Peptides against a protein of PDB entry 5K2M. Designs and how they scored, part 2

Target 1, 273 residues: chain A of PDB entry 5K2M
Amino acid sequence: MRIGITYTVLRREEMAIKERAGEFGEVVMLHEDDLLFPGNYDLDVVIIRNVSHFKALYTARLFESEGIPTVNSSRLIFEAGDKLFATLRLAGKVPVPEWKAALSEGGALRVPDSLGYPLVSKPVFGSWGRLLAKVNDRDSLEAVLEHRKWMKNPLYGIHYFQEFVEKPGRDIRSYVIGGEFVGAIYRYSNHWITNTARGGKAEPCSDPEVEELSVKAWEAFGEGALAIDIFESEKGLLVNEVNPNMEFKNAARVTGADMAGKLVEYAVEVAKT

## One batch from the design tools (peptide; made by RFdiffusion4, then SolubleMPNN)

Design b1_p8_1_s4 (from b1_p8_1, 4 letters changed)
Fold by OpenDDE base, seed 1:
Structure b1_p8_1_s4 (fold): chain B 273 residues (1-273), chain A 8 residues (1-8)
Amino acid sequence: as target 1 above (273 residues)
Amino acid sequence: MTARTDED
């Protein structure tokens, strides 16, 4: 078996994936500079670890065009990596925060009539809490919309909003690979954005309700490896978002779960289908 | 911290 691994930066995750993949077959590391298409790739499967959502999406689709399956697939990266498209999948299976989408400034100005204040403005793409805004009032909403109007990418004209969820100073990140729950962590922060990439501490989460909800959230997509972001709210557990290009170094360290091994095992099974 | 691109 020949396992490709595409990457932008060789992180702890990519090193662990490479090491575990070597137990199953020959490993071919492919930096973004090595990727030209159409190409003649002799690979049974490719693990997609490009940092960029769009680079990951296009890389996956390009390998699929050569008849090589990818983990994750371009379909999964597309649907899970877009916050609005992910919400559409999730809302049919699991509890999610209340949300609205608007396709114009005039539409966006009516969102508070339904969600009230405070609300959260999100871009449909992006990670690590980039361009998240807590919008407390009309003046703040107008400011966010004005700034979006001058942003170059037309996707910033897609206005996605959620209710502001009061959290107990933490959120949950779980990991589901091939439909199997692998582990979960609490992410602690004094800020309303609890992402560990912004200095949050991680602790193990052992909760059967989190495990069940995480698997159901994965089933909304039905394939691949996903990180699931869950909020503890007064309404119970809410699935906020999913990530098809997960970081797991903190979760692996804290839980002791072999996330890299589980990802490789899943990629090997995908290669056999 | 490697800055993810503006796209991530």
Scores: peptide ipSAE 0.021, ipTM 0.621, DockQ to the pose 0.179; fails the geometry check
Fold by OpenDDE base, seed 4:
Structure b1_p8_1_s4 (fold): chain B 273 residues (1-273), chain A 8 residues (1-8)
Amino acid sequence: as target 1 above (273 residues)
Amino acid sequence: MTARTDED
């Protein structure tokens, strides 16, 4: 067994994945600078850990073009890593926050007619709450839309909105790998963006409803390893988004779950199929 | 620069 691991930065996650992968076979660490295609790579599977969504997507597709399976697949990265495409999958299986998509400013200006205020503007791509905006009124909506016109990437012209969900000062991040629930955490924040990268605390989440919902959310995609962001709302649990390039350092630390091991085990299973 | 991670 030869296991590739692609990466941008050697984080705690990549170190843990490398260590666990070494128990199953030869490990080939591949920094982004090592990735030239076609490359005739001698690998049975590649674990994709590139930080950039697009780099991860293209890396996965490039390995697949050489007949090498990836975890996650380029399909999963594409569908789960785009907030709108992920919502389209999720909405058919699990409760999600109310959402609207618009393809023009004129369309986007009508979104409050359905969602009301406050609403959340999201780019369809990006991590760490980057370019998330709580839009409280018309003036704020117009400002967000004006700024988007000046952004160079045409994907910023895809307008994705959600209802603003009132949360109890936390959200839930769960992990499902190969259809198995691995664990979940609460992420605490005084900010409406509960991302732990902004100084949030993590605590274990042991809730059977979270486990069931997390598995159902994974089943909307039907493969791979996903982190799942769940909101506790007045309407019950809502699946907000998924991440096909999950960070799990805090979750592994807090829960004691072998997330790196589970990811490697799944990659080894994929390599054998 | 610490790589900004979702969990840092």
Scores: peptide ipSAE 0.018, ipTM 0.584, DockQ to the pose 0.140
Fold by OpenDDE base, seed 3:
Structure b1_p8_1_s4 (fold): chain B 273 residues (1-273), chain A 8 residues (1-8)
Amino acid sequence: as target 1 above (273 residues)
Amino acid sequence: MTARTDED
């Protein structure tokens, strides 16, 4: 068994994945600077750990074009890493926050007629709550839309909105790998964006409802390793988003779950299929 | 240094 690991930065997650992969076979670490295609790669599977969503997507597709399976697959990265495409999958299987998509400013200005205020403006791509806006009124909506006209990336012209969900000063991050629930954490924050990358505290989450919902959310995609963001709302649990490029160092530390081992075990299963 | 996503 020869296991590739692609990476941008050697984080605690990539170090743990490398260590666990060494128990199953030969490990080949591949920095982004080492990747040229078409290439002659002698690998049974590649674990994709590129930081950029688009670099991860293209790296996965390039290995697949050479007959090498990836974890995650380019299909999963594409569908799960876009917030709108992920919502389309999730909405058929699990409760999600109410959402609207608009393809023009004129369409976006009508979103409050259905969602009301406050609402959340999201880019369809991006991490750590970047370019999230809580929109409380018409003036704020017009300002967000005006700024989007001047953004360089054409994907900022895809207007994705959700209802604003009142949360109890925390959210839930769960992990499902190969259809198995691995663990979950609470992420505490005084800000409406509860991401631990912004200084949130993590605590273990042991809730059977979270476990069941997390598995159902994974089944909307049917493959790979996903981190799942869940909100506790007045309407019950809501699946907000999924992440195919999961960070897990805080979750592994807090829960004691072997997330790196579970990811490697799944990659070995994919290599044998 | 938290790894920046190359999205900008």
Scores: peptide ipSAE 0.019, ipTM 0.619, DockQ to the pose 0.187
Fold by OpenDDE base, seed 5:
Structure b1_p8_1_s4 (fold): chain B 273 residues (1-273), chain A 8 residues (1-8)
Amino acid sequence: as target 1 above (273 residues)
Amino acid sequence: MTARTDED
């Protein structure tokens, strides 16, 4: 077994994946600077750990073109890494926050007629709550839309909105790998964005409803390794988003779950199919 | 450190 690991930055997660992969076979670390295509890669599977969503997507697709399976697949990275496309998968399987998408400013200005205020503006790509806006009123909506006109990436012209969900000063991040629930954490923050990347504290989450919902959310995609962000709301649990390029150092530390091992085990299974 | 891009 020869396991590739693509990466941008050697983080704690990539170090843990490398260590566990070494128990199953030969490990080939591939920095972004090492990647040239077409190439003659002698690998049975590649674990994709590029930081950039788009670099991860294209790297996965390039290896797949060489007949080498990837974890995650380019399909999963594409569908799960876009907030709108992920919502389209999730909405048919699990409870999600109310959402609207608009393809123009004129469309976006009508979103409050359905969602009301406050609402949340999201870019369809990006992580760590980048460019998330809590929009409390019409003036704030107009300001967000005005700023989007001047952003160079055409994807900023895709207007994705959710209802604002009142949360109990925390959210949940769960992990599902190959359809198996691996673990979950609470992320505490005084800010409406509860992401641990913004200084939130993490605690173990042991809730059978979270486990069941997390597996159902993964089944909406049907493959790979996903981190799942869940809100505790007045309506019950809501699946907010998923991440196909998960950070897990805090969750692994807090829960004791072997997330790196489970990811490698799944990659080895993928290599054998 | 490769700069985190706007897409990360």
Scores: peptide ipSAE 0.019, ipTM 0.611, DockQ to the pose 0.289; fails the geometry check

Design b1_p8_2_s1 (from b1_p8_2, 3 letters changed)
Fold by OpenDDE base, seed 3:
Structure b1_p8_2_s1 (fold): chain B 273 residues (1-273), chain A 8 residues (1-8)
Amino acid sequence: as target 1 above (273 residues)
Amino acid sequence: RTGSLDPY
């Protein structure tokens, strides 16, 4: 078994994945600077750990074009890494926050007629709560839309909105790999954006309802390794988003779960299929 | 190494 690992920077996650992969076969570390295509890669599977969503997507597709399976697949990275495409998958299987998409400013201005205020403006791509806006009124909506007109990337012209969900000062991050629930954490924050990248505290989450919902959310995609963001709302648990480029160092530390081992075991299973 | 650390 020959396991490739693509990476941008060696984080705790990549070090743990490398260590666990060494128990199953030969490990080939591939920095982004080492990747040229078409190439002659002798690998049974590649674990994709590029930091960039788009670089991860294209790297996965390039290996697949040479007959080498990837974890995650380019299909999963594409569908799960776009918030709107992920919502389309999730909404068919699990409760999600109410959402609206508009393809023009004129369409976007009518979103409050259905969602009301406050609402959340999101780019369809991005991480760490980048360019999230809580929109409390018409003036704020107009300001967000005006700024979007001048953003360079045309994907900022895809207007994705959610209802604002009141949370109990925390959210839930769960992990499902190959259809198996691996673990979950609470992420605490005084800010309405509860992402740990913004200084949130993590604690273990042991809730059977979270486990069941997390597996159902994974089944909406049907493959790979996903981190799942869940909100505790007055309406019950809501799946906000999924992440195919998961960070897990804090979750592994807090829960004691072998997330790196589970990811490698799944990659080995994919290689044998 | 020249790989970008941009998550986009």
Scores: peptide ipSAE 0.223, ipTM 0.875, DockQ to the pose 0.715
Fold by OpenDDE base, seed 4:
Structure b1_p8_2_s1 (fold): chain B 273 residues (1-273), chain A 8 residues (1-8)
Amino acid sequence: as target 1 above (273 residues)
Amino acid sequence: RTGSLDPY
């Protein structure tokens, strides 16, 4: 078994994955600088750990073009890593926050007619709460839309909005790998953005409802390894988003779950299929 | 190493 691991930077996650992968076979670490295609790689599977969503997506697709399966697949990275496309999958299986998409400023200006205020503006791509905006009124909406016009990437012209969900000062991040629930944490923050990358604290979450909902959310995609962000709302649990390029350092530390091992085990299974 | 830490 030859396991590739693509990476941008060696984080605790990549180190743990490397260590666990070594128990199953030969490990080939592939930094982004090493990735040239076509490359005639001799690998049975590649674990994708590029930091950039788009680099991860293209890397996965490039390996697939050489007949090498990836974890996650380019399909999963594409669908799960885009907030709008992920919402489209999730909405068919699990409760999600109310959302609207608009393809023009004129369309976006009508979003409050459905969602009301406050609402949340999100880019369809990105991590760590970047470019999330709580839009409290018309003036703020106009400002966000004006700024988007000047952003160079045309994807910023895709306007994705959610209702603002009142949360109890925390959210939930769960992990499902190969359809198996691995663990979950609470992420605490005094800010409406609860992402641990912005200084949130993590605690274990042991809730059967979270486990069930997390598995159902994974089933909306039907493959791979996903981190799932869940809100505790007055309406019950809502699946906010998923991440096909999950960080799990805090979750592994807090829960004691072998997330790296589970990821490697799944990659080995994929390699054998 | 030239890899960016940008998540985009």
Scores: peptide ipSAE 0.202, ipTM 0.872, DockQ to the pose 0.726
Fold by OpenDDE base, seed 1:
Structure b1_p8_2_s1 (fold): chain B 273 residues (1-273), chain A 8 residues (1-8)
Amino acid sequence: as target 1 above (273 residues)
Amino acid sequence: RTGSLDPY
């Protein structure tokens, strides 16, 4: 068994994945600078750990073109890593926050007629709570839309909005790998954005409803390793988003779950299919 | 190393 691991920087996660992969076979570490295509790669599977969503997506697709399966697949990275496409998958299986998508400024200005205020503006791509805006009124909506107009990437012209969900000072991040629930954490923050990348603290979450909902959210995609972001709302649990390129160092630390091992075990399973 | 830490 030859296991590739693509990466941008060696984080705690990549070190743990490398260590566990070594128990299953030969490990080939592949920094982004090492990746040229087409290439002659002798690998049974590649674990994708590039920091960039788009680099991860294209790297996965390029290995697949060489006949080498990836974890995650390019299909999963594409659909799960786009907030709108992920919402489309999730909405068919699990409760999600109310949302609207608009393809123009004129369309976006009508979103409050349906969602009301406050609402949340999100880019369809991005991580770590980047470019999230709580929009409380018309003036704020106009400001967000004006700023988006001057951003160069045409994907900023795809306007994705959610209802603002009042949370109990925390959210939930769960992990599902190969359809198996691995663990979950609460992320605490005094800010409406509770992401740990923005200074949130993590505690273990042991809730059977979270476990069941997380597996159902994973089943909306049907493959790979996903982090699932869940809100505790007055309406009950809502699946906010999924992440096909998960960070798990905090979750592994507080839960004691072997997330790196589970990821490697799944990659080995994929290599054998 | 030329890899970007930008998550996009």
Scores: peptide ipSAE 0.201, ipTM 0.866, DockQ to the pose 0.712
Fold by OpenDDE base, seed 5:
Structure b1_p8_2_s1 (fold): chain B 273 residues (1-273), chain A 8 residues (1-8)
Amino acid sequence: as target 1 above (273 residues)
Amino acid sequence: RTGSLDPY
C-alpha cells in the first residue's frame, strides 16, 4: 500500500495522519510545490490536506484523472466545501437553519421578507468564520450588499443567507468518517461565531441525538470524512454546515478519538475498492 | 515552499 498525503503546511493533523499512515504502508508526502500534472504517481490512494479549498478540489480531481482515488474525493470537496451546495444536500435529510439564496442585489433585498431579522450573510466558500455578517436591519443588509459589489471574486455575487440562530454560547462540531461517528465537541464562545479558530474553548460532547444527526448529515453526501457543525436551537438540533477539509487537533485532544487513524483506515478501504 | 495558508 502506497499512501500519498498532499499538504500546504505540516500541521498537527498532517503529522498525525502521516504517522498513522505509516502503519498501513509506504507514505509519500507531497507538498503543493511537488505537484505537477500530468504525472506518473505510483500511489494507491491520496489523502488531501491542502489548506486551500480550491487547491484541495483541483488536486483531488487531478489525481482522480490519473486513476488514483482520493480522500476526500473531488465530488465531496466540491459539494461539501460550498455552503450553498452543502445546504442543498443537507436540507433533504436533516434539519437545517432556514436559508435563502439570491443571485442579485435585488433578490437579496427581498430575503428578509422570508427570513426576517436578524439574519446571517455568508460567502458560499471560506472557513474560520470569514466574511460572516450578522445582519440586524435593512441598513446593515444594504452595506453588506454594497461591499460585495466591489469584491473581485465572482462567487461573492452569490448571496447566501441563513436565519440567525440563538445558541447557548456554544455550538457542536462532530466528525463522521466513512459513515462512522468518531466524536464530537462543544465549542464555547461569547461571540455569536463559536468557531475555535476564533479562540473558543472545546469540551467533549456525548449526546446520542448528536451522533444520530451527524451520521444522517454524512449520509446526505454518502462518502468521505466530514466535520459537521451543529447548532443547539429552540427548534432543536440544526446542521449548519460541513467541512471536507477538517481540522481536528482540538477535537482529538479533547475527546481522545483517533481521528487521524480513522481517516487513514478509510483511505485504505477506498484504495481497496 | 510557495504554498499559501489562505483557506480559499
Scores: peptide ipSAE 0.170, ipTM 0.850, DockQ to the pose 0.726

Design b1_p8_2_s2 (from b1_p8_2, 5 letters changed)
Fold by OpenDDE base, seed 3:
Structure b1_p8_2_s2 (fold): chain B 273 residues (1-273), chain A 8 residues (1-8)
Amino acid sequence: as target 1 above (273 residues)
Amino acid sequence: PSGSLNPY
C-alpha cells in the first residue's frame, strides 16, 4: 500500500495523518511544488490536504484522471466546498437554515421579501467566516451588493443568503468519516461568527441528536470525510455547512478522538475498492 | 498560522 498526502503547509493534522498512514504502508508526502501533471505517480490512494479549496479540487481531479482515487474525491470537494451546492444536497435530507439564491442585484434586493431581516450574506466559497455579513436593513443590503460589483472574482456575483440564526454563544462542529461519527465539539465565541479560527474556545460535545443529525448530513453526499457545522436554534438543530477540507487539531485535542487514524483507515478502504 | 495562507 502506497499512500500519497498532498499538502500546502505541514500542520499538526498533516503530521498526525502521516504518522498514522505509516502504520498501513509506505507514505509519500507531496508538497504543492512537487505536483506536475500528467505524471507517473505510483500510489494506491491520495489524501488531499491542500489549504486552497480550488487547489484541492483540481489536485483531486488530476489524480483521478490517472486512475488514482482520492480522499476526498473531486466530486465531494466540489459539492461540499460550495455553500450553495452543499445547501442543495443538505436541504433534501436534514433541517437547514432558510436560504435564498439570486443571480443579479435586482434579484438580491427581493430576498428580504421572503427571508426578512436580519439576514446573512455569504460568498459561495471561502472559510473562517470571510466576507460574511449580517445584514440588518435595506441600506446595509445595498452596500453589500454595491461592494460585490467591484470584486474581481465572478463567483462574488452569485448571491447566497441565509436567515440569521440566533445561537447560544456557540456552534457545533462534528466529524463524520466514511459514514461513521468520529466526534464533535462546541465552539464558543462572543461574536455571531463562532469559528475557532477567530479565537473561540472548544469543548467536547456528547449529544446523541448531534451524532444522528451528523450522519444524516454526511448521507446527503454519501462519501468521504466531512466536518459538519451545526447550529442550536429555537427551531432545533440546523445544519449550516459542511467542510471537505477539515481542520481537526482542536477537536482531536479536546475529544481525544483519533481523527487522523479514522481518515487513514477510510483512505485504505477506498484504495481497495 | 493558517490565516496567512491563500485558502481560495
Scores: peptide ipSAE 0.064, ipTM 0.719, DockQ to the pose 0.365
Fold by OpenDDE base, seed 4:
Structure b1_p8_2_s2 (fold): chain B 273 residues (1-273), chain A 8 residues (1-8)
Amino acid sequence: as target 1 above (273 residues)
Amino acid sequence: PSGSLNPY
């Protein structure tokens, strides 16, 4: 078994994945600078750990074009890593926050007619709560839309909105790998953005409802390794988003779950298929 | 930047 691991930065996650992969076979670490295509890669599977969503997506697709399976697949990265496309999958299977998508400023200006205020503006791509805006009123909406016009990437012209969900000063991040629930954490923050990447604290979450909902959310995609962001709302649990390039160092530390091992085990299973 | 990008 030859396991590739693509990466941008050698994080605690990548170190743990490397270590566990070494128990199953030869490990080939592939920094982004090592990736040239077409190439003669002698690998049975590649674990995709590129930090950039787009680099991860293209890397996965490039390996797949050479007959090498990836974890996650380019399909999963594409569908799960785009907030709108992920919502489209999730909405058919699990409770999600109310959402609207608009493809023009004129469309976006009508979003409050359905969602009301406050609402959340999200780019369809990005991590760590970047370019999230709580939009409390018309003036704020107009400002966000005006700023989007000056953003060079055309994907910023895709206007994705959610209702603002009141949370109990925390959210939940769960992990499902190959359809198996691996663990969950609470992420605490004094800010409406509870992401631990912004300094939130993590605690173990042991809730059977979270486990069940997390598995159902994973089943909306039907493959791979996903981190699942869940809100505790007045309406009950809502699946906010999923991440096909999950960070798990805090979750692994807090829960004691072998997330790196489970990811490697799944990659080995994929390689044997 | 995310603290997760720090390997230590």
Scores: peptide ipSAE 0.018, ipTM 0.620, DockQ to the pose 0.093
Fold by OpenDDE base, seed 1:
Structure b1_p8_2_s2 (fold): chain B 273 residues (1-273), chain A 8 residues (1-8)
Amino acid sequence: as target 1 above (273 residues)
Amino acid sequence: PSGSLNPY
């Protein structure tokens, strides 16, 4: 078996994936500079680890066009990596925060009529809590919308909002690979954005309700490897978002789970289908 | 080789 691994930067995750993949076959490391298409790749499967969401998406689709399956698939990256499209999948299976989408400034200005204040403004794409805004009032909403007009990417004209969820100074990140729950962590922060990429402390989470909810959230997509962000709210557990390009170094360290091994095992299964 | 850490 020949396992490709695409990457932008060799992080702890990519090193661990490479090491575990070597136990199953020949490993071919592919930096973004090595990726030219169409090409003659002799690979049974490719693990996608590009940092950019869009580069990951296009890389996956390009390999698939040459008959090489990817983990994650371009379909999963597309649907899970867009917060709005992910919400559409999740909302049919699991509890999610209340949300609204608007396709114009005039539409966005009416969102508080339904959700009230405070709101959370999110871009439909992006990682590590980038461009998240807590919107407490009309003046703040107008400011966010004004700034969006001057952003170059047309996708910033797609306005996605959630209710502001009061959290107990933490959130949960779980990991589901091939439909199997692998592990979960609490992420602690004094800020309303609890992402570990912004310096949050990680601790193990052992909760059967989190495990069940995480698997159900994965089933909304039905394939691949996902990190799942869950909120503890007064309404119970809410699935906030999923990540098809997961970081797991902190979770692996804290839980002791072999997340890299589970990802490789799943990729080997995909290669055999 | 280290590419851009731009996640977009």
Scores: peptide ipSAE 0.052, ipTM 0.694, DockQ to the pose 0.881
Fold by OpenDDE base, seed 5:
Structure b1_p8_2_s2 (fold): chain B 273 residues (1-273), chain A 8 residues (1-8)
Amino acid sequence: as target 1 above (273 residues)
Amino acid sequence: PSGSLNPY
């Protein structure tokens, strides 16, 4: 078994994955600078740990083009890493926040007519709560839309909105790998954006409803390793988003779960299929 | 390593 690991920065996650992968076979660390295609790589599977969503996506697809399976697959990275596409998958399986998508400013201006205020404006791509806006009124909506016009990436012209969910000062991040629930944490923040990358504290979450919902959310995609962001709302649990490029350092520390091991085990099983 | 830390 030869296991590739692509990476941008050797984080704690990548170190843990490397260490665990070494127990299953030969490990080939592949920094982004090492990635040239076509490359005739002698690998049974590649674990994708690129920081960039797009680099991860393209790296996965490039290995797949050489007949090498990846964890996650390019399909999963594509569908799960786009908030709108992820919502489309999730909405058929699990409760999600109410959402609207618009493809023009004129369409976006009508979103409040159906969802009301407050809204959350999200780019379809991105992490760590970047370019999230709580939109409380018409003036704020117009401002967000105006700014989007001047952003260079055309994907900023895809207007994705959710209802604003009042959260109890926290959200939940769960982890499902190969259909198995691995663990969950609460992420605490005094800000409406509860991402731990912004200094939130993490505590273990042991809730059977979270576990069940997390597995169902994973089943909407049917493969890979996902972090799942869940909101506690007045309507119950809502699956907000999934992340195919999961960070798990804090979750592993808080829960004691061997997330790196589970990821490697799954990658080894993928290599055998 | 020269890899960008830009998560986009």
Scores: peptide ipSAE 0.063, ipTM 0.710, DockQ to the pose 0.775

